# Peptides against a protein of PDB entry 6FRK: the designs that were tried, part 68

Target 1, 411 residues: chain A of PDB entry 6FRK
Amino acid sequence: NEEVLNAMLKEVCTALLEADVNIKLVKQLRENVKSAIDLEEMASGLNKRKMIQHAVFKELVKLVDPGVKAWTPTKGKQNVIMFVGLQGSGKTTTCSKLAYYYQRKGWKTCLICADTFRAGAFDQLKQNATKARIPFYGSYTEMDPVIIASEGVEKFKNENFEIIIVDTSGRHKQEDSLFEEMLQVANAIQPDNIVYVMDASIGQACEAQAKAFKDKVDVASVIVTKLDGHAKGGGALSAVAATKSPIIFIGTGEHIDDFEPFKTQPFISKLLGMGDIEGLIDKVNELKLDDNEALIEKLKHGQFTLRDMYEQFQNIMKMGPFSQILGMIPGFGTDFMSKGNEQESMARLKKLMTIMDSMNDQELDSTDGAKVFSKQPGRIQRVARGSGVSTRDVQELLTQYTKFAQMVKKM

## One batch from the design tools (peptide; aimed at target 1 L326 F332 T334)

Design b2_p22_7_s2 (made by RFdiffusion4, then SolubleMPNN; from b2_p22_7, 15 letters changed)
Fold by OpenDDE base, seed 1:
Structure b2_p22_7_s2 (fold): chain B 411 residues (1-411), chain A 22 residues (1-22)
Amino acid sequence: as target 1 above (411 residues)
Amino acid sequence: LDDEVENFELILKRIEELKKLA
């Protein structure tokens, strides 16, 4: 029994290390799981795999819980949120995402660019803020981030803003000068919350970086970015352990809306490849897929058209990253996110939709769309010319549609 | 393309299952 437990724990530990979980945390988890598993209960015929998975899940949940309540803004007050983090962490983009999140929730939100070190920092923030219709402050001429931050905070306090987000300079290295500047800014503006932004893709470096920030600045919250990529999110555990601060949000893509409140259980479920059923339900509900009752009814009747397929591709595109949606389905492990560049899968779907945009209503609404094209091959050539693709690309689409339509007829 | 089709079928099936549970 102990040998079987040790073998299974070795596999889990390997998978966690491959998920960028810090080796110290993996060792601690292994010891905690061993202590939590009653070997006598494992003898009683319970599925040993499920028991170990459950024990691992519980211990991972404890590792992302710092035991500290997350800061939340107070409605009707002026809440100053200071962002800190390395250059390339996604800090500036995350400031805009957080501002947009609060704006969509009905908060009077603004952005301040106190990054004087990076050329074009203010232009980037201004561009993002303008697109999102978020008020912003910054300077092209002032070089002191303390002056910019102080003036911007004062301005927006006087204008009764509720959420005042301050973006600071990020540097490539942990330079003492950066930490001194951050402390000067923090002392001048007296932030209600200091948010450390961490890139999940840095893997095992997450602990050391997060610790270096916490040792210099009173980090109270963590935001993890680039969880849309190959980063399996294990670095998030390291950030919590090092900062002793909760993860409050995660960045899940390049778009301004690719930003969500951190949920512990869904995150750990994804990390373990169990999927995120709750997040999938939430995302399906946000899509207001009430229009899917008509589709579900058609599918129940074994009817599936090229238009129905087009509408489903639109729904997938509205759900956001195809890889992320797949990663939310139990049994679709992180390997499905790794095999296709999300952009490539979306480009393929968009190509298929562009082919269908060149089809007529008779072709799109036929319950046997493939047979319409097979009876009149000139239709394939018309669609190919209209969409700028080969006749082969149209035939491949029709072959896919036929496979789907056959499956729907068997349901 | 076969993997994308299979994935799409699984997504649709899962969305339908989730709608039955909601």
Scores: peptide ipSAE 0.013, ipTM 0.338, DockQ to the pose 0.147
OpenDDE base, seeds 2, 3, 4, 5: peptide ipSAE 0.000, 0.009, 0.005, 0.006; ipTM 0.278, 0.329, 0.307, 0.293

Design b2_p22_7_s3 (made by RFdiffusion4, then SolubleMPNN; from b2_p22_7, 14 letters changed)
Fold by OpenDDE base, seed 2:
Structure b2_p22_7_s3 (fold): chain B 411 residues (1-411), chain A 22 residues (1-22)
Amino acid sequence: as target 1 above (411 residues)
Amino acid sequence: LDSEIENFKNILENIKKLKELE
């Protein structure tokens, strides 16, 4: 039993290391999991794999929780949010994403470019802000970031802005001059929150980088960027451990909408390759798919009708972006996440539903729907005419249905 | 089409697994 536990823990530890989780954290996790597993309970025939996965999941949740409440902006107050991070971390893009997020929630939001080091930083911020219709401040002539930040914050305070986001200079290296500049800016504007932006793709370097920022500036929040389907995300654990600060948001792509509030459980589920089981459960529960006890009972009995398939397509359509649903499902490849494929997939689902809308109750409620159509080919022609599709499209739908019904019979 | 079928399989299997966890 101990050998089996050690073998399974070795596999989990390998997977976490492959997910760019820091080796120290993986070692601590292994020790904590070993201490949390009662070997006597494992003797009782419980699924050892599920028990280990649950213990690993709980310990990962603890690693993501810094034990500090995330800062939240106060409505009707002037909230100054300073961004810090290396060049290439996605800091400037993340400022715009956060500003857009609050603007969409009805907050009076603005952006300040205090990056005087990078040529074209202000133009980039201005372009992003203008596209999102976010007010912005910066200078083409002022080279002191303290002056720009102070003037911009004062201006937007006087204009009663609620969310004032200050983007600072990034550097390619951890230089003392950068940290001194950040401290001077922070002292001048007295931010309510300092957000450290970290690139998840840095992997094992995340701890050292995050620590260097925390040791120099009072980082209170973390945003992790480049958590697209290929980013392993393990560096986020290192950032939390080093900064002792909560992750507040994640960047999931290049688009301004590819930004979401951080959720611990979905993130850990994804890190373990379990998918966003909790977010899927939450979405399933939001959809009141609990009323599908009847469907699950039918599925358990190997019964699946065209109506049952139609109802499932309706549920998928209600769950929102199909790409997000698929990304929550374990074993779906990242290639399905392209926005182009999402609209096409939704259009395909809607086309299939439109074909089924032209079917009658006898066709929809038959446990052998394909056989109903095969016995009376005139039904295919009727449905094709009613839905404005070819007879081939109806036959393709029936072929899909037959494949699904055969799978349900094997479940 | 086979990818969409496999996708729907995985959805159904995951919905089944989710309800086994409740």
Scores: peptide ipSAE 0.008, ipTM 0.312, DockQ to the pose 0.150
OpenDDE base, seeds 1, 3, 4, 5: peptide ipSAE 0.005, 0.006, 0.006, 0.000; ipTM 0.292, 0.333, 0.330, 0.279; seed 1 fails the geometry check

Design b2_p22_7_s4 (made by RFdiffusion4, then SolubleMPNN; from b2_p22_7, 16 letters changed)
Fold by OpenDDE base, seed 1:
Structure b2_p22_7_s4 (fold): chain B 411 residues (1-411), chain A 22 residues (1-22)
Amino acid sequence: as target 1 above (411 residues)
Amino acid sequence: LDDLIKNFLEILKAIEELEKLK
């Protein structure tokens, strides 16, 4: 039994290391799991695999919990949130995402660009803020980030803003000058929360970077970015361990909406490849897919139209990144879409929808849409011309629809 | 596109399974 436990723990440890979990944390986890597993209960015929998975899950949950309550903004107060992090961490993008998140929740939110070091930092922030209709402050001429931050915070306090986000300069390296600047800004604006933004894709370097920031700046919150890529999120555990600060949000893509509150259980479930059933339910419910019952009923009757396919493509487009949705389904690894550029897959869906936009109701609502087109080939040419595509592209769509409709008829 | 359709069918099955859990 101990040999079996050790073998299974070795596999789990390997998988966690491949997920960018820090080697020290993996070692600690292994020891904690060994101490938590009663070997006598493993003898009682319980599924040893499930028991080990549960023990691993429980210990991972403890690793992402710093035992510190996350800071939350107070409604009707002025909440100053200072962002810190390395250049390329996604800090500036994350400022905009957080501002947009609070704005959508009905908070009076603004952005301040106190990055004077990076050429075009203010233009980038201004572009993002303008696109999201978020008020912003910055300077093209002032070079002191303390002055910009102070003036911007004062301005937005006087205008009764509730969420005041300050973006600071990033560096490529941990330079003492960067930390001094951050301390000067922090001392001037007296932030209610200091957010460290960390790139998950840096893997094993997450611990050292997070520690270096925490040792210099009073980091109270962590945001982890680039969790849409190959980064399996194990670096997040390292950030929590090093900063002793909670992860409050995660960045899950390039879009301004690719930003969500951190949930421990779904995150660990996803890290272990168990999926996020709860998050999938939440997303399905947020989409008000009440029409899913009607679709499922149609599918049960073996009915599937081109319109039904269009509506489902539209629903997929509304759910956001398809890879993220698939990654929420148990047994769908993040690798399922990693081979296809998600943007290319979405562009393909949009192309198919554009072809269907040139179809008429008779074509869309037919229980055998492909047969309607096969009986009157002139329809294919009309749709192709209307969509600006080749007749081959329309035929490929109809071929795919036919395959799908045949699968539905077999369900 | 075959992978997209497969993925789509798998999502629909997952949604159906989730609805059965309600």
Scores: peptide ipSAE 0.022, ipTM 0.435, DockQ to the pose 0.152
OpenDDE base, seeds 2, 3, 4, 5: peptide ipSAE 0.021, 0.019, 0.022, 0.022; ipTM 0.379, 0.430, 0.392, 0.401

Design b2_p22_8 (made by RFdiffusion4)
Pose (drawn by RFdiffusion4):
Structure b2_p22_8 (pose): chain A 374 residues (1-38, 47-273, 303-411), chain P 22 residues (1-22)
Amino acid sequence: NEEVLNAMLKEVCTALLEADVNIKLVKQLRENVKSAIDNKRKMIQHAVFKELVKLVDPGVKAWTPTKGKQNVIMFVGLQGSGKTTTCSKLAYYYQRKGWKTCLICADTFRAGAFDQLKQNATKARIPFYGSYTEMDPVIIASEGVEKFKNENFEIIIVDTSGRHKQEDSLFEEMLQVANAIQPDNIVYVMDASIGQACEAQAKAFKDKVDVASVIVTKLDGHAKGGGALSAVAATKSPIIFIGTGEHIDDFEPFKTQPFISKLLGQFTLRDMYEQFQNIMKMGPFSQILGMIPGFGTDFMSKGNEQESMARLKKLMTIMDSMNDQELDSTDGAKVFSKQPGRIQRVARGSGVSTRDVQELLTQYTKFAQMVKKM
Amino acid sequence: SEALVEAYERRIEAFEMFEEME
């Protein structure tokens, strides 16, 4: 049985290693689901599913904008990850939700970058800012957020150039662009086909600049996006959106369950009964209930107080014979009144008859009356 | 069945008398 756990466990470790999941997290997840584990494919895959939900959970809720206030969003990520494409996908998302959204092109390096964001904004009917001539992105971002602030826009999305960590020049310039415009949220956009080099770049981005949200693009293809587990652990940020195509409307919020599945592949007879059950539990205590001075009108009249401390086990064979629908019903007496066929199976395996209940049903009706009167 | 109902009512009244004495 120790060999059936390991053959089926190394087959999921290969399923995650093929899904570009970091080898550090696969080896760690393997001995996490091994230590926490101490119709067969369900008792195994359910334990694997709960272990994955433990990893995709960063514990941090997403940054959401406030209507009536200026929200500046700054996009960061590697070269070619889909920042300019996801810039228009997000401005189009909120603009359709009713936000005064605008775009700013703070890329002064990439050829045809302003022309790219201009044509994406021209198409989606979204205001845009940028420059063919301005070579300083700190100047383009500052003079753009200033313009759209004096025009009272609520979503101001600043696009930046692609950068990698070994370029300290572009990492300083990213930090200065973030210090000039002071963004309310910084989004780390990552390609879904990224391999093992993801945790190092995503970590260096978190160190130089404060990354609060992560977007995973190019998920409409064969890439399952296992590199996102290493960006969530590095940036400490949740995934808020995913990209699912080249168009502006190929964009939707991140849901954890489908991504993990793809990455993996009035008084009743019942109340009359419980009140009784507590009066029998407090039943050997009936002599305490006759203690009160001047109250002892009677005690154990006609000896029937002894069987009121004996009927509740026989009535419990009826509850033992009851399932969770009858037991958890608001009116435990209405489930059997409509279907007196349930009065016969309660009588079979519990040894009580269907006759005994007629005297109980009268005793029930009288009890149900005096509680609605209570 | 009437004696059982009277015993049940008396038990409820004794709970109340306890609360009044407290």

Design b2_p22_8_s1 (made by RFdiffusion4, then SolubleMPNN; from b2_p22_8, 18 letters changed)
Fold by OpenDDE base, seed 2:
Structure b2_p22_8_s1 (fold): chain B 411 residues (1-411), chain A 22 residues (1-22)
Amino acid sequence: as target 1 above (411 residues)
Amino acid sequence: TDEQIKLFEQILKALEALKKLE
């Protein structure tokens, strides 16, 4: 029994190391899991694998919980949020994502570019802010980030902004000059929250970087970026451990909408390859798939129309990146859809929908749409001409529909 | 609902299966 436990723990530890979890944290977790597993309860024929997974899950949840309540902005007050982090961490993009997130929630939000070190930093922030219709401040002439940050914060305070986000200079390395500049900015603007932005793809370097920032600046929150990549996010655990600060948001892609509040349970479930069932539930619920009761009822009766398929394609498109949706399903790895394959998949879905947009109600609402087209082949030619596709593309859609309808009849 | 999720998973699995056939 102990050999089996040690073998399973070795596999879990290997998987956590492959997920960029810090070696020290993995060792500590292994010891904690060993101490939490009652070997006597394992003798009772309980699925040893499930017990180990549950113990690992519980200890990972503790590692992600710093025991500190996350800062939250106060409605109707001025909330100054300072961003800190290395160059290439996605800091500037994350400032725009956070600003857009609060703006969509009805907060009066603005952005300040206090990055004077990087040429074109202000132009990049301005471009992102303008695209999202977010008010912004910065300078092309002022070289002191303290002056820019102070003037921008004062301006937006006077204009009664609720969320004032300050983007600071990053560096490629931890330089004392960067930390001095960050401290001067922080002292001048007196931020309500300091957010450290960390790239999940830096793996084992996450701890050392996060610690160096925390040792110099009073980091109160963490945002982890690039969780859409091959990085399973184990570096996030290292950042929490080093900063003793909660992860508040995660960046899950390059789009401004690829940004979500951090949830511990879904994150750990993804890290363990269990999928994100809760995040899938939440996304499905956010889509107001209220019409899914009618669909479920039809599916229970083995009825599936081309319209029902069209509505499901619309729902899939509304859920955002198909790769993220698949990555929420247990057994679909994050690698299943490369970003290139996602755009191609969305383009394929949109093409199929465009073909269906050229169908009539009789064709769309038929419980045997394929038979309607097989009985009158002239319909295929009409739909092909209407959608600007080949008759082959329409036949492929009908073949796909027939496969789906057969699967639904077997459900 | 758990049923909606199962349905969605099945639809996605079916879409994936279809994509593999292309």
Scores: peptide ipSAE 0.010, ipTM 0.329, DockQ to the pose 0.042
OpenDDE base, seeds 1, 3, 4, 5: peptide ipSAE 0.008, 0.009, 0.010, 0.007; ipTM 0.332, 0.346, 0.336, 0.321; seed 4 fails the geometry check

Design b2_p22_8_s2 (made by RFdiffusion4, then SolubleMPNN; from b2_p22_8, 18 letters changed)
Fold by OpenDDE base, seed 5:
Structure b2_p22_8_s2 (fold): chain B 411 residues (1-411), chain A 22 residues (1-22)
Amino acid sequence: as target 1 above (411 residues)
Amino acid sequence: IDSLIDLFKHYLKALEELKKLE
């Protein structure tokens, strides 16, 4: 029994190390799991594998819980949120994602760019903020981040903003000058929350980086970025351990909507390769995908029209990052779609939908849409002109439709 | 084209797996 336990723990420890979990945390987890498992209960015929998995799950849940309540903004007050993190951590993008999240929840939200070190930082923030219709402040001429942050915070306090997000300078290296600047900004604006943004892709370096920030500034919250299929997120455990601060959100892609509240259990389940069934159910319910019974029934009968394809493309577009949904299904590997392929695929879907917007009901509702166009080539030319594309683009759409219809008939 | 076909195949498979969870 002890040999079996040790073998299974070795496999789990290997998988956690491959998930970028810090070696010290993996060692501690192994000891804690060994101490928590009653070897006598394992002898009684319980599924030893399930018992070990449950013990590992329970210990990982403890590692992501710092025992500190997450800061939450107060409604009707001015809440100042300062962002800190290295350059390339996704800090600036995450500021915009958080601002957009609160704006969608009905908070009066704004952004301040206090990054004077990076050329074009303000233009990048302005571009992101403008796309999301978020008010912003910054300067092209002021070089002191303390002045910009102070003026911006004062302005937005006077305008009764509820969420005031301040983006600070990120540097490529942990430099004392960066930490001094962050302290000066923090002292000037007196933030209600300091958010450390960490890139999950830095792996084993997460602990040292998170600790260096916590030792210099009063980090109260963590946001982990780049948790897209490839990054299993083991670095998040290191960030919590080092900062003693809760993870409040995760960034799951480059899009402004690729941002969600952190949930401990789904995250650990995904880290262990168990999938996220709860998050999948929540997402299905949010998308009202249950209304697709009529579609699934049509698919079972082998009927698939251009309209049915259009509706499925709309559903795929509403689902957001499809790689995230696949990564929630048990047994679907996270590597199923590369990020670059997904954005390109979504752009292609949107182009196809735009072509289909120039089709008529007879074309869309035909059980053999490709045959309707083949019998009357003038339809291809009409649709091409209506959508501003080539006749070749319409023919490629019809070829794709035919392949999809054949795929559906085989299901 | 192959990437879209694969995306759609995976979408349909995801829908089937979701329906088994209901």
Scores: peptide ipSAE 0.133, ipTM 0.733, DockQ to the pose 0.260
OpenDDE base, seeds 1, 2, 3, 4: peptide ipSAE 0.117, 0.101, 0.111, 0.087; ipTM 0.722, 0.699, 0.708, 0.679

Design b2_p22_8_s3 (made by RFdiffusion4, then SolubleMPNN; from b2_p22_8, 18 letters changed)
Fold by OpenDDE base, seed 3:
Structure b2_p22_8_s3 (fold): chain B 411 residues (1-411), chain A 22 residues (1-22)
Amino acid sequence: as target 1 above (411 residues)
Amino acid sequence: IDDIIDLFQQILEALKELEKLE
C-alpha cells in the first residue's frame, strides 16, 4: 500500500513539476498528502487512486488560497487599480481586458497609460481602449509617469469614474529604477488595489519575480496571463505563495474577451489534466444559454433538429476560441487545435450555418431533417442555390446532422 | 468535418456528464 502510494505520488509530483510548480511547493504538497492519507482507510478497498487524487486536489486548493479575501471594487465609488509587472507579461493587454470586463458589467471604467518608458505604449493602450470604447488618458509629451498617473486619476475621479485602471511601465528584468518608479506612482495615486500581472510561461521564475514585486510594492491581487499556451499554470501557485495575494483573473488568449474571473477548482482541475468542466459550465452559463435547459431536455428525449444544431454552432461560436473549449474537456490537450485549425474550424462552422440559413422552418424544425431532404431532393438544390454552395456541401451537412441525431438518440 | 463531429460528440458527452452532477 505504501509503495503504491509512493509510486502514485511520484507520478503526481512529476506532473506538477512539468506544470511549472515550484519544487519546494511540490515537496511540501507530497508531505502534506502523505500526512492526510490514512493508510488504514486505504486498506478498506476504497479506490486508492481517487483518494490520492482528492488529497492532492485539496492540498493544491490550499496552495492557491492565500487566506486573504480578494479585493473587490465598490459600486458608486472611485476605485483606483494600479497594474504592475514586467514587459511582456501581458500587463497592458490585461489592463484593457479588465477595463472591458468591468465596462460590460455596467461599471464606468477608464484607462490611464503611465508607461513613459516603452515607445508606443500609449498608442497601444489607445488602440485597445478605442476598440473597446473605453475612455483613456495619457501623454505623448509628459515623461514623468507620476504626473501622468496623478493627472489622469484626478481627471477621472472628477468625472465620477468608478473603475480607474493605471498601466505602469514594465522592464525586461527586475530593476531598482522600475521599483522606485512604481513606488512613486503608488504613493501619488494611492491605489485601492495593486495588481501584479504574471506571465504563466516563465515557469519556475514565477516565484522569484512575484516575490521581487511584493517586496517592493503592496501587491494585493494577481492576474495570470498566457494560460492558453503550453504553460499549465503551475507558476500561479508560486505567485500566490510569494505575494500572499489571491489570483483574481486569468488571461486565456489574445482577444479582449479571453479574460475570466479566477476560480480555484477549475484551475486545479486543469492543472491536474482533469479538464475544466466547471469553467465550461461557467462559460456556458455566462453565454445566457437559458435555452440550454430546453436543449438538454430535447437531448434527453433523443430529439435533435437542424435548428438545435444551428443553435449549438452559435453557442460554440460565442464560447470563444475552440482551443479553450477543447482545453476544458478532459483528455483534450491544449495542443489538439493549433491556432490555424481553430480559424479553419470556425470558418467551417460559419459555412454550415450559412447553409442552414437557406433552409426553411419545416426543414430546420423537423425531428428527421435528413428524411425531409431525402424525400424531396429538390430541397437540397434550393438550399445549395440559396447559400451559394454545391449540392454536395448540403449533403455533407445532412450527413453530419444525421450522425449527430443518431448519437443523441443513443444517449 | 470529422473533427467537428468529434468535437460535438465530446461537448454532448460533457453536457450529459454535467447534467449528472446537477
Scores: peptide ipSAE 0.025, ipTM 0.422, DockQ to the pose 0.128
OpenDDE base, seeds 1, 2, 4, 5: peptide ipSAE 0.017, 0.020, 0.020, 0.022; ipTM 0.394, 0.390, 0.389, 0.387; seed 2 fails the geometry check

Design b2_p22_8_s4 (made by RFdiffusion4, then SolubleMPNN; from b2_p22_8, 17 letters changed)
Fold by OpenDDE base, seed 5:
Structure b2_p22_8_s4 (fold): chain B 411 residues (1-411), chain A 22 residues (1-22)
Amino acid sequence: as target 1 above (411 residues)
Amino acid sequence: IDEEIKLFEEYLKALEKLKELE
């Protein structure tokens, strides 16, 4: 029995190390699991595998719980949120995602760019903020981040903003000058929350980086980025352990909507390769995919129109990166979509939808849309001109539609 | 085109599987 336990724990420990869980945490977890498992209960014929999995799951849940309540903004107050993190962590993108999240919840939200070190930081923030219709502040001429942060916070306080997000300089290296600048900004603006943004893809380096930030600034919250399929997120456990701060949100992709509140249970289930059935159900319910009964009924009858294809592309676009959805389903491999292909695939879908926006109802609702265009080639030229694409692009769309319609007929 | 087709095929399979879970 002890040999079987040790063999199974070795497999779990290997899987956790492959998930970028820190070796010290894996060792501690192994000892905690051994201490929590009653060997007498294992003798009583209970599924030893399920018992070990449950014990491992409970210990992982404890590792993501710092025992500290997450900071939450107060309604009707001015809440200043300062972001800190390395360059390339996704910090600037995450500021925009958090601002957009609160704006969608009915908070008066704004963004401040206090990154004076990186050329084009303000342009990037301005571009993201403008796309999301979020008010922003920054300077092209001021080089002191303390001045920019102070002026921006004062401006937005006077305008009665409820959520004031301050993006700071991220450097490529842990430099003392970066930490001094962060402290000067923090002292000037007196933030209600300091958010550390961590890239999950840095693996075993997560502990050392998170600790270096916590030792210099009063990190109160963690956001983990790049949890798109390939990063199993084991580094998130290291960030919680080092910062003693809760994970409040996760970034799951590059889209502004690829941002969700952190849920412990789904995260641990995904880390163990069990999938996220609850998060999948929640996401399905949020998307009102129940309205797909009509689609599923059409699919069962082998009917598929250009409009049906357009509606499915809209659903895919609303669902976010399809790899995330597949990664929630047990037994779908996370490698199904290569990271680089998701944005390109979404851009392709958006291009196809833009072509379809130039089609008329007769073309969209035809059960043989490709035949409608083949019978009247002037329709292809009209759609191409209306959407600003080549006639070849429209023909390629019709070829894709024909392939999809043939697949639906075989389902 | 073949990648978009594959994406859509897997989307349809995922929808079918979701419906079996409801």
Scores: peptide ipSAE 0.042, ipTM 0.380, DockQ to the pose 0.233
OpenDDE base, seeds 1, 2, 3, 4: peptide ipSAE 0.027, 0.024, 0.037, 0.027; ipTM 0.458, 0.429, 0.401, 0.392

